# Peptides against a protein of PDB entry 6J54, part 22

Target 1, 223 residues: chain A of PDB entry 6J54
Amino acid sequence: NENLFASFIAPTMMGLPIVTLIIMFPSLLFPTPKRLINNRTISIQQWLIQLTSKQMMAIHNQKGQTWSLMLMSLIMFIGSTNILGLLPHSFTPTTQLSMNLGMAIPLWSATVFTGFRYKTKTSLAHFLPQGTPALLIPMLVIIETISLFIQPVALAVRLTANITAGHLLIHLIGGATLALLNINTMTAFITFTILILLTILEFAVALIQAYVFTLLVSLYLHD
Target 2, 42 residues: chain B of PDB entry 6J54
Amino acid sequence: QFQFTGIKKYFNSYTLTGRMNCVLATYGGIALLVLYFKLRSK

## One batch from the design tools (peptide; aimed at target 1 L28 F30 T32)

Design b1_p29_1 (made by RFdiffusion4)
Pose (drawn by RFdiffusion4):
Structure b1_p29_1 (pose): chain A 223 residues (1-223), chain B 41 residues (1-41), chain P 29 residues (1-29)
Amino acid sequence: as target 1 above (223 residues)
Amino acid sequence: FQFTGIKKYFNSYTLTGRMNCVLATYGGIALLVLYFKLRSK
Amino acid sequence: SFNIFLLVAQIVAFFFAMSFLLYQISSLL
């Protein structure tokens, strides 16, 4: 009975303040120069695009490359609006589940209607995988179509659920430091757990590769 | 001029990318179950 | 009713921010 942890009961609030100012703000963090040589703080933003525009370009290699100039604007928005919210009292718009159901459905249904305007038969004849055996036709085409309509819900709910799960362990491990007016040796170990956990919460950039890339496999497989 | 800088882009991919009517239908129906539960409290 | 209005205005402001960020990346390259 040496080190008794404590806890504080308080409501964890994901309120909703004025949002249309908070959305527009990580646009003005990125300027654009009209010059040849640039000023050494855009120049490491302009080099960070020319890397990851050479990985969502190399798989497709078609006339579906026209689409890929918009998929690097989808990686900078939720690459920024997940990174800005690690600050002390900031608010992330990708916490709320509302705009992620508007990020998944206008993009996911922009992929099944891409081959239906050009191929019109073999886009969902991709439901036919192989040289058809006879004992498992109805066990297949009720499976591979129930794992198609999962995909817009499987694209947007995987983003909101773990971004806001990073903010609660910021509070609750952080709020147990403030309510630790008991023995003071264990206060530093909870603080040291925080400053490790904030390094793991820069996997908010690593969860934007898993949004643009399973949108490219959900685009390269249909087209 | 927030148009003609990206007007060539629009009619290229908004043929399939501007289908927010399925989002508007799935969003307008999602408005209807919440006003109904508060009506029945 | 005011929170629903803010949630709809959040989706419209996202479409506008994606068109404005696409203009910056298309003039950066």
Fold by OpenDDE base, seed 1:
Structure b1_p29_1 (fold): chain B 223 residues (1-223), chain C 42 residues (1-42), chain A 29 residues (1-29)
Amino acid sequence: as target 1 above (223 residues)
Amino acid sequence: as target 2 above (42 residues)
Amino acid sequence: SFNIFLLVAQIVAFFFAMSFLLYQISSLL
């Protein structure tokens, strides 16, 4: 049991929080281009960033597009940390709910406040869906208000749960595979195949969760 | 375009202004209820 | 406990402060 959750403990070296270094490490993987014609790796990275930026910010006007840098940095950070977290014996900061709440709540609040500041009428109208019967208006407004406050929690928990569950499954299936190697080779092969498929899935989940997290922040900004 | 008259002009679930007013009225009503119970208990 | 209340209050205050800063930064960009 202790070994199962040991990978989720915040690592420290010599009493110093190494978590800071782990969080900052992905920034080194995305160097700024300094040449007219960059290296293939940098060119691919910039191309991906541009594609995702154009896709994500297409729903926003010029005022909303000012968030492009923030949202792109967010998706790159979460995506890179999630991918790096799949390395053996690595610590994934996004498995920590505190980390994800630390990102979700400020960004959510900023988007909500931005909406109320610049689009007060539309933001207030968002608490009542269009075409609701008159008798359901008060109740539905309350429900939508509660739904608004659940958004940052859902945003953080979704990311945390998906990444954490994936890591746990990899550890459990990996442990089962090792245990079955000396018991039943055929079953061990099946579990190993599942482990490989699960690992591939977790790579996809790592990117999808980064995208969904950023997309939802973007959608809250648009609303 | 929806043609609303009277109270429906200000409080409707179809127009932006109507929806906003409904939301504000709901919050105002809740605030008044809370205030009423607060004053009643004291 | 009172300490938990203070901790929660500090966390909430921190998040609101950060949200406000992000809002201000977003308005400048």
Scores: peptide ipSAE 0.020, ipTM 0.667, DockQ to the pose 0.124
OpenDDE base, seeds 2, 3, 4, 5: peptide ipSAE 0.015, 0.019, 0.016, 0.019; ipTM 0.656, 0.660, 0.635, 0.661

Design b1_p29_1_s1 (made by RFdiffusion4, then SolubleMPNN; from b1_p29_1, 22 letters changed)
Fold by OpenDDE base, seed 1:
Structure b1_p29_1_s1 (fold): chain B 223 residues (1-223), chain C 42 residues (1-42), chain A 29 residues (1-29)
Amino acid sequence: as target 1 above (223 residues)
Amino acid sequence: as target 2 above (42 residues)
Amino acid sequence: LEDLALQLKAIESLLKALEELLLKLLDLL
């Protein structure tokens, strides 16, 4: 069991936290364009960024579109880290709940605060759904306030749980395949096939979770 | 669209202003309750 | 609220199912 969770321990080198370097590494994979016509890879990346940007900002007005850069950077960061985390024996920073909370809480607070600053009436009214019976208003307001505070927790836990569970599953099935290689090669082949399918799924999940994370942040901003 | 009179004009669950006022009233009520219990303990 | 509750229940059920699956896999190892 220790070997299974060893990959989730924050790596250190010479007592120095190399986690910071790991977090910064994905930024190197997205170089800034230097030419009007860039390399194929860079062009594809920019195209993807533009597509995702258009999709995410479609729900926002011009004021909300100001957050586009931050949201796109966030999705690129989370997505890249999640994908890199799927490398064999790699450490995924997004598996750390502390990191996800560190991202979720400030962004959530910023969105909520921005909503209160610019859309005070709408934001306050959001605590009470329309058509609520008068007797249930106080209780519903309390529930809605609690729900608001649960949002960052749910956001962080969702991302962390999905990525961590995926990694654990890959490790477990991978370990099972290795163990079954010496026992039954046929069953090992089946488990290996499942592992491959699971890894493909986790690649998709990695991107989807990054998108969902940013989308929910954006949605909270939109209210 | 909605015509409310009396207290319902200010406290309703249909208009933005009404909902806002209801929320503020709820928070105010909770604050007053907390204050009451605080003063009672003294 | 109902939609949120349903979503939360769905997520919770998925998490529980995943946890159970992981535990079963751990037992197999």
Scores: peptide ipSAE 0.200, ipTM 0.737, DockQ to the pose 0.017
OpenDDE base, seeds 2, 3, 4, 5: peptide ipSAE 0.196, 0.122, 0.171, 0.195; ipTM 0.725, 0.683, 0.709, 0.698

Design b1_p29_1_s2 (made by RFdiffusion4, then SolubleMPNN; from b1_p29_1, 20 letters changed)
Fold by OpenDDE base, seed 1:
Structure b1_p29_1_s2 (fold): chain B 223 residues (1-223), chain C 42 residues (1-42), chain A 29 residues (1-29)
Amino acid sequence: as target 1 above (223 residues)
Amino acid sequence: as target 2 above (42 residues)
Amino acid sequence: LEDLLLQLAAIEALFQTLAQLLEKLLNLL
């Protein structure tokens, strides 16, 4: 089990946390455009960013669209780190619950606080669904308040659990394939095929989780 | 549009203001209960 | 918004199934 979780240990070099460098590395993959007509790769990246931006901001009014830059940067960061984490024997920072909480809690608090500052009445009213019987109002308000505080935890845990589970599964099946190569080549081939399919799935999951994370943050902003 | 009279005008689960008031009343009630238990322990 | 929530719920269900499969695999190894 130690070998399985060894890849999830925060890497250090000479006692210095290289995790910071790993976190910063994805930013290098998204260079700023220098020309009106850029390289094909940069153009595709910008196109994808614009598409995702339009999709995420479609649910927001002009005031909510102010968050577009932050949300897009967040999705690009999480998405890129998750994809890079799928590299063999790579460390995925998003597997660390501490990092995800570090992202989720401030963003969640900012969205909740922004809601209370600009939409105080609507935000307060959100603690009570419409049409609730009078006798259940106090209990439901309490449940809704608890639900609000669970939101950042659920957000962080969802991202962490999904990415971590994917990585663990890849490692486990990968290890099984290697072990079966010396036992039965046919079964090893089957497991290897499953591994390939799983890696493709995890690429999709990496992007989806990044999107879901940012979408939920934006959704909490709308209340 | 809902027409409420009396206490239901201010405390209802259908209007925004009514829901807000219900939430505030709930929090106020909890705060008062906490205060009561705090004073009782003294 | 409701459709988005339904889609999110479907994704969550998918991840739950994956998590269950992971647990089964962990029990086998």
Scores: peptide ipSAE 0.225, ipTM 0.725, DockQ to the pose 0.018
OpenDDE base, seeds 2, 3, 4, 5: peptide ipSAE 0.192, 0.148, 0.086, 0.225; ipTM 0.710, 0.686, 0.686, 0.709

Design b1_p29_1_s3 (made by RFdiffusion4, then SolubleMPNN; from b1_p29_1, 21 letters changed)
Fold by OpenDDE base, seed 1:
Structure b1_p29_1_s3 (fold): chain B 223 residues (1-223), chain C 42 residues (1-42), chain A 29 residues (1-29)
Amino acid sequence: as target 1 above (223 residues)
Amino acid sequence: as target 2 above (42 residues)
Amino acid sequence: LEDLQLLLELERALFEQLNLLLLKLLELL
């Protein structure tokens, strides 16, 4: 079982945390445009960013759209890291719960704080659903407060669990295919086909998880 | 839509202000309970 | 909220399928 999780160990070079470099690597994949009409690759990237931005920010008003840049950067970061993590024998920083907590907690706190700052009445009212019987108000308020504090944990764990599960599955099936190559080539071919289909699925999952993460952050901001 | 009178005007689960006041009251109550237990422990 | 619910349902479905498949593979090993 130790070998199964070997790919999730944070890589270090001479004791130096190269994880920081790995985290910063996706930023190089999105260069800043310098021309009005860029090359095809940059144009496609910008087009995708614009489309996703329009989809996410359509729910928010102008005040909520202030977070558009941060949310888009977040989705691009998580999405790129998740996709790059699907490369063979690659390390995905998003599989680390510490990283996801490091992203989720500050963003969650910022959204909650922003909500209390600009929408104090509405934010406080969210702790009590409308139409609650009077006798259940104190208990329900407590439950809602607990639910609020569980949000960052759920956000981080969801992303981590989904990406980690996908990675484990890819590694397990990949290992099985390699083991079956010498035993039965036909079964190995079948498992390899499953691996390909799984990798395609994980690409979709990677993007969806990135989108869900950012969307939930945005939703917490919107309240 | 809802016409509340008396205490229900300020503490209701239907209006935004009422909900806010209920939340604040619950937090205040919890704070008072914590304070009571803190003073009792002394 | 509707879009979020759909996405959450999709996420849950995908996660459950992946977990089930993972458990099956772990059982085989």
Scores: peptide ipSAE 0.245, ipTM 0.736, DockQ to the pose 0.017
OpenDDE base, seeds 2, 3, 4, 5: peptide ipSAE 0.221, 0.170, 0.194, 0.242; ipTM 0.731, 0.715, 0.724, 0.732

Design b1_p29_1_s4 (made by RFdiffusion4, then SolubleMPNN; from b1_p29_1, 23 letters changed)
Fold by OpenDDE base, seed 1:
Structure b1_p29_1_s4 (fold): chain B 223 residues (1-223), chain C 42 residues (1-42), chain A 29 residues (1-29)
Amino acid sequence: as target 1 above (223 residues)
Amino acid sequence: as target 2 above (42 residues)
Amino acid sequence: LEDLLRQLQLIEALQQQLNELLLKLLELL
């Protein structure tokens, strides 16, 4: 039991948290292009960023596209950290709920605040769905208000739960495969195959969760 | 599309302004209730 | 919005299946 959660403990060196360095590490993987025609790796990265940008901004109107840089940086950060976290025995900062909350809450609050600032009428009207019976208005407004405050929590928990669950599953199946190597090689091979399939799935999940996070932030911006 | 008269003009669930006013009225009502209980405790 | 919600529901369903698999695995260990 303790060994399963050991990978989720924040690493420290000499009492100093190295989590900050781990968080900053993905930024080094995305160098800024300095040439008209860059290296193949940088070109591929730029192409991927452009594709994701086009997909994300397709949801936004022109006013919402002002957040494109922030949202793209966010998805790249979360995606890169999640993918790097799939390495065996690696620490994923996004598995920490505190980090996800620390990231989600400011962004959510910013989106809500911008909504209230520039779209005050629409934002206030969002607390009451259209066509509600008059007698249910007070209750529904309260529920919608609570729902609004649950949004950042749900966003953070969703990301954390998906990455954490995937990471735990990889560790558990990996541990099971290692244990079965000395017991039954055939079953170990089956479990290893499942592990490979799971790792592929988790790569997809990592990207999807990053996308969902940014998408929901974008959606909240549009109210 | 909707023609409302009287109180329904300002407090309705169909128009944007009406919805906004309903929300504000709800929050105002809650604030008044809280204030009432606070003053009652004194 | 509806397409986005549909995608989110699919992701949630996938997550639920993953969690169920995790629970089954935990029961075996």
Scores: peptide ipSAE 0.291, ipTM 0.753, DockQ to the pose 0.017
OpenDDE base, seeds 2, 3, 4, 5: peptide ipSAE 0.262, 0.238, 0.243, 0.282; ipTM 0.741, 0.729, 0.734, 0.743; seed 2 fails the geometry check

Design b1_p29_2 (made by RFdiffusion4)
Pose (drawn by RFdiffusion4):
Structure b1_p29_2 (pose): chain A 223 residues (1-223), chain B 41 residues (1-41), chain P 29 residues (1-29)
Amino acid sequence: as target 1 above (223 residues)
Amino acid sequence: FQFTGIKKYFNSYTLTGRMNCVLATYGGIALLVLYFKLRSK
Amino acid sequence: SFFFSVFMTVLQIIAFFFAMAFLLYQLLS
């Protein structure tokens, strides 16, 4: 009975303040120059695009490359609005489940209607995988179509659920420091756990590769 | 002028990308179950 | 208070479309 942890019971609030100012704000963090040589703070933003525009371009290699100049604007928005909210009292719009159901469905159904306007037969004849055996036709086309309509729900719910799971361990491991007016040796170890956990919460950039890229596989497979 | 800078991009891909009616239908029906539960309290 | 939450949810989606079109204008410039 040496080190007794404590806890504080308090409501964890994901309130909803005025949002249309908070959305527009990580646009003005990124300027755009009308000059040849630029000013060494856009110039490491302009180099960071020319890397990851060479990885969502190399797989597709078609006339479906026209679509890829919009998929690098989808990686900077939820690459920024997941990184801004690590600050002390900031508010992330990708916490709420509302706009992620508007990010998945206007983009996911923009992919199944891409081959249906050009191919019209063999886009969902991709349901036919191989040289057809006879004992498993109805066990297949009720499986590969129930794992198609999961995809918009499987794209948006995987983003909201772990972004807001990073904010609760920020509060609860952080709120147990404030309520630790018991023995003071264990206060530093909970603090040291925080400043490791904030380094893991820069995997909020690593969860944007897993949104743009399974949108490219969900685009490269259909088209 | 927030248009003609990206007007050549719109009618290219908004043929399939501007299908927010399925979002509007899945959103408008999602408005209906929450006003109904509060009506029955 | 329910109608104000619906209004803020719809406004959040519209503001996202508008922010994606404004960020695409800066990317093409």
Fold by OpenDDE base, seed 5:
Structure b1_p29_2 (fold): chain B 223 residues (1-223), chain C 42 residues (1-42), chain A 29 residues (1-29)
Amino acid sequence: as target 1 above (223 residues)
Amino acid sequence: as target 2 above (42 residues)
Amino acid sequence: SFFFSVFMTVLQIIAFFFAMAFLLYQLLS
């Protein structure tokens, strides 16, 4: 139904892409600390960023830790946009596959090129798992090569599909709740309860998908 | 500890260098095949 | 319509990079 996907249409105002402003907006929610003792909200944010950075960058060498700023900015961007997208009548930019591909492809290519530049032997050897029988080597190398090129697509589609599916479910159950208000009050109450539980779940999914996206990029950098 | 002799010394799936050579050989073979078919069609 | 979609896609990609740059600026400042 065309009406179901109306919320995923990129909003424009007088032909101007307001999507740019929507994408920029989450950055305003995370101001830089300017005081020695910051506000409670800012302190919690910085604490969370430090925890996530320590956990994600623990597997990387000193050269890999240079990517910490990029990865932390990425997770903050995706996480904030996904959470803000759960607001009523809000547009979530991460529901657009084009945007997620725009994130996945450059980051993936950067990790691959970085691997070939600094660890050429290891990167080339990664196409063949250790201990492979001699007869399976050509086929497995081909499969691994194909798998490499599928990585950016899988990265983008995973984020897009999970966020989009969540939004669709919220809209469908919300619409069903409104329709059942005048038909069956008891069923409407049950549906509304499910809607609340689903909304809570989607908040978790929003954060998890942001973390998974960034983690996979970090993992590709490590390998 | 793996000690290989002959062709297995350079093309094996256990050593880093051997794995790299196997990958390069596979890509080289595929590239030559593609080139052969491309030149054959002309 | 197809060209418009492609144009909008390009704009979205550009917007993302600007957003990321702005976020990086916020982290560095």
Scores: peptide ipSAE 0.032, ipTM 0.671, DockQ to the pose 0.378
OpenDDE base, seeds 1, 2, 3, 4: peptide ipSAE 0.023, 0.020, 0.018, 0.017; ipTM 0.669, 0.632, 0.656, 0.663

Design b1_p29_2_s1 (made by RFdiffusion4, then SolubleMPNN; from b1_p29_2, 20 letters changed)
Fold by OpenDDE base, seed 1:
Structure b1_p29_2_s1 (fold): chain B 223 residues (1-223), chain C 42 residues (1-42), chain A 29 residues (1-29)
Amino acid sequence: as target 1 above (223 residues)
Amino acid sequence: as target 2 above (42 residues)
Amino acid sequence: SLLELVRLQLEAIRALFETLNRLLLKLLE
């Protein structure tokens, strides 16, 4: 059914990719403060950013806290895009696996590379869990190495699958509700209620996935 | 805490250095195997 | 239709942020 996946097609305008504009649009929603006492909206945004930054960076040392800006920008971007994606007829870039891979792979590689640069011994030791029998060491090291390379894929797929599945469910239940409006009003009301609950759930999922994505990147940095 | 002697001092799964050495040894072994098969095919 | 869609999206965004702001203000009280 082409109608189901129509919302996931990358929008283009006259052959020009407007996806870039969609990706850059959330940046406009977070203006930089220019006053000591800003508007309530900006103040709340800054307050939330500060709280989340303090919460996420609490587990990191001073060197790890250098990534605060990157991680906060990441969570704000993913969160904003996910929330905006719940708007009617909106396109969510995070539903595209390429987008999420484009974010996950560089960030993952950066965290791994940073770990190898500054914590070489610890990073290398992570390939072998403590207390491993000697005979299982080579096999386990290989498995851990493979696990490391699966991390960016899992990170991207998790975000993509969760957001995409949510959107699909909203569209399907929404379509079912519309179809049932003329067939059975009671059933339509039930499906509509489910749609509302699902929408609320997707708002939560949107934020949670943004947080999880950023948190996992942060945890990979922490090693 | 752990008192290892001999080979166990350098290759153990309990100490950080030992774990690192085990990982390096594993990678080295794999690399040698790859080289062996590469040279064998030629 | 595209302009209308954009308009609707912007209105929805505004409404969403206003609602969120009101909710946050209530939570801060």
Scores: peptide ipSAE 0.170, ipTM 0.640, DockQ to the pose 0.024
OpenDDE base, seeds 2, 3, 4, 5: peptide ipSAE 0.081, 0.099, 0.148, 0.170; ipTM 0.667, 0.628, 0.644, 0.633

Design b1_p29_2_s2 (made by RFdiffusion4, then SolubleMPNN; from b1_p29_2, 21 letters changed)
Fold by OpenDDE base, seed 1:
Structure b1_p29_2_s2 (fold): chain B 223 residues (1-223), chain C 42 residues (1-42), chain A 29 residues (1-29)
Amino acid sequence: as target 1 above (223 residues)
Amino acid sequence: as target 2 above (42 residues)
Amino acid sequence: SLEELIKKQLELIEALFRTLNELLAKLLE
């Protein structure tokens, strides 16, 4: 049904890619602090960023903490876009697999190459789990190599599938609710309640997926 | 903790260096196999 | 210790996904 996926089509205005504006819009929600004591909104944002930064980067040494800015920006971007995507009739860029691959592959590549550059021995050793029987070593190394290349795909697909499935479900339940309004008000009320609960769940999922995405990138960096 | 001698010293699944060498040996072996088949086909 | 921390984080993530799936299943009932 074309109507189901209409909300996932990249919006354009007069042939111009309005998607670019949508992607850049979340940046406006996070203004740069200019005062020592900012307003409540900015203070809360900065506080949350600091908390998440401390939590995610606590497992990394000084070299790993160099990626703190990148990881925090990533989580803020994905989180904000996911949350904004839950607005009615809103387009979520993170539902586009191309976008997720576009950010996952470079980040994955950067983490892998960084690992090989600064932690060559450890990175190479990760292709072979400890305690592997000698006869299974060649096969297992190949499997681990393939697993490495599946990581960016899994990273992108996980985020895309989770957010897309949530949006699709919201649209389906929402459409069902509207259709049932004139048929059975009681059933419509039940479906509407489910829609509300689902929306709340999707808010949580949006934040969690942003965190998981960023965390996995961080874990790949840590090797 | 692990005392390996001979070839097991360099190729083992317990030591970091041993694991690294095993990985390198595996890649080297694959590369040689690919090279062999490439030269064989020509 | 780092591996243990990673394992703990993964367990938390798995628990979270399990909870979310359970909630979703309940919502779809």
Scores: peptide ipSAE 0.107, ipTM 0.667, DockQ to the pose 0.018
OpenDDE base, seeds 2, 3, 4, 5: peptide ipSAE 0.062, 0.045, 0.064, 0.076; ipTM 0.643, 0.654, 0.654, 0.630

Design b1_p29_2_s3 (made by RFdiffusion4, then SolubleMPNN; from b1_p29_2, 21 letters changed)
Fold by OpenDDE base, seed 1:
Structure b1_p29_2_s3 (fold): chain B 223 residues (1-223), chain C 42 residues (1-42), chain A 29 residues (1-29)
Amino acid sequence: as target 1 above (223 residues)
Amino acid sequence: as target 2 above (42 residues)
Amino acid sequence: ALDELVKLLLEGIEALFEQLNLLLAKLLE
């Protein structure tokens, strides 16, 4: 079991946490455009960022669109780290619950606080759905309040669980394929095919989870 | 759109203001209960 | 809509965990 979870241990070099460098590394993959007409790779990146920005900000007014830079940076960060985490024997920072909580809690609190500051009436009214019977109002308000506080936890756990589960599956199936190579080559080939399909799926999951994370933060802001 | 009278005018689950007031009343009630138990323990 | 999305996500997570547990059980024989 130690070998299975060894890849999830925070790496250190000479006692220094290299996790910081790993977290900062994805930023190097997204250089700022220096020319009006950039190379193909940067142009594609900017195009993707523009598309995602338009999709995420479509649900917000001008005040909500102020969060566009933060949300886009967040999705790019989480997405890039998740994709890089799919490299063999790589460490994915987003598999760490502490990191995801570190992102989720501040952003969630900021969205909730922003909602209460600028949309106090709407935010308070959100604790009680419309059409609730009078006798159930107190209980439902309490439940909705609890639901609010579960949001950051659910946000962090969702991202962590999805990415971690994917990594574990890749490692387990990968290990099984290697073990079966010397036992049954045909079965090993089947498991290897499953591994390839799973890796492709995890690439998609990595991007989707990043998008969902940012989208939910955005939705919490919009209420 | 909704015509409410009396207490329902201020405390209803249909209007925005009514919902807000219900939420505030609920929190206030909980706070009072907590205060009551705190004073009772003394 | 948000509640529905959350429910769908939770169902997906549960499915993933179920599959993971099954695979772990098979591999830890």
Scores: peptide ipSAE 0.208, ipTM 0.724, DockQ to the pose 0.018
OpenDDE base, seeds 2, 3, 4, 5: peptide ipSAE 0.139, 0.072, 0.025, 0.154; ipTM 0.676, 0.653, 0.644, 0.669; seed 2 fails the geometry check

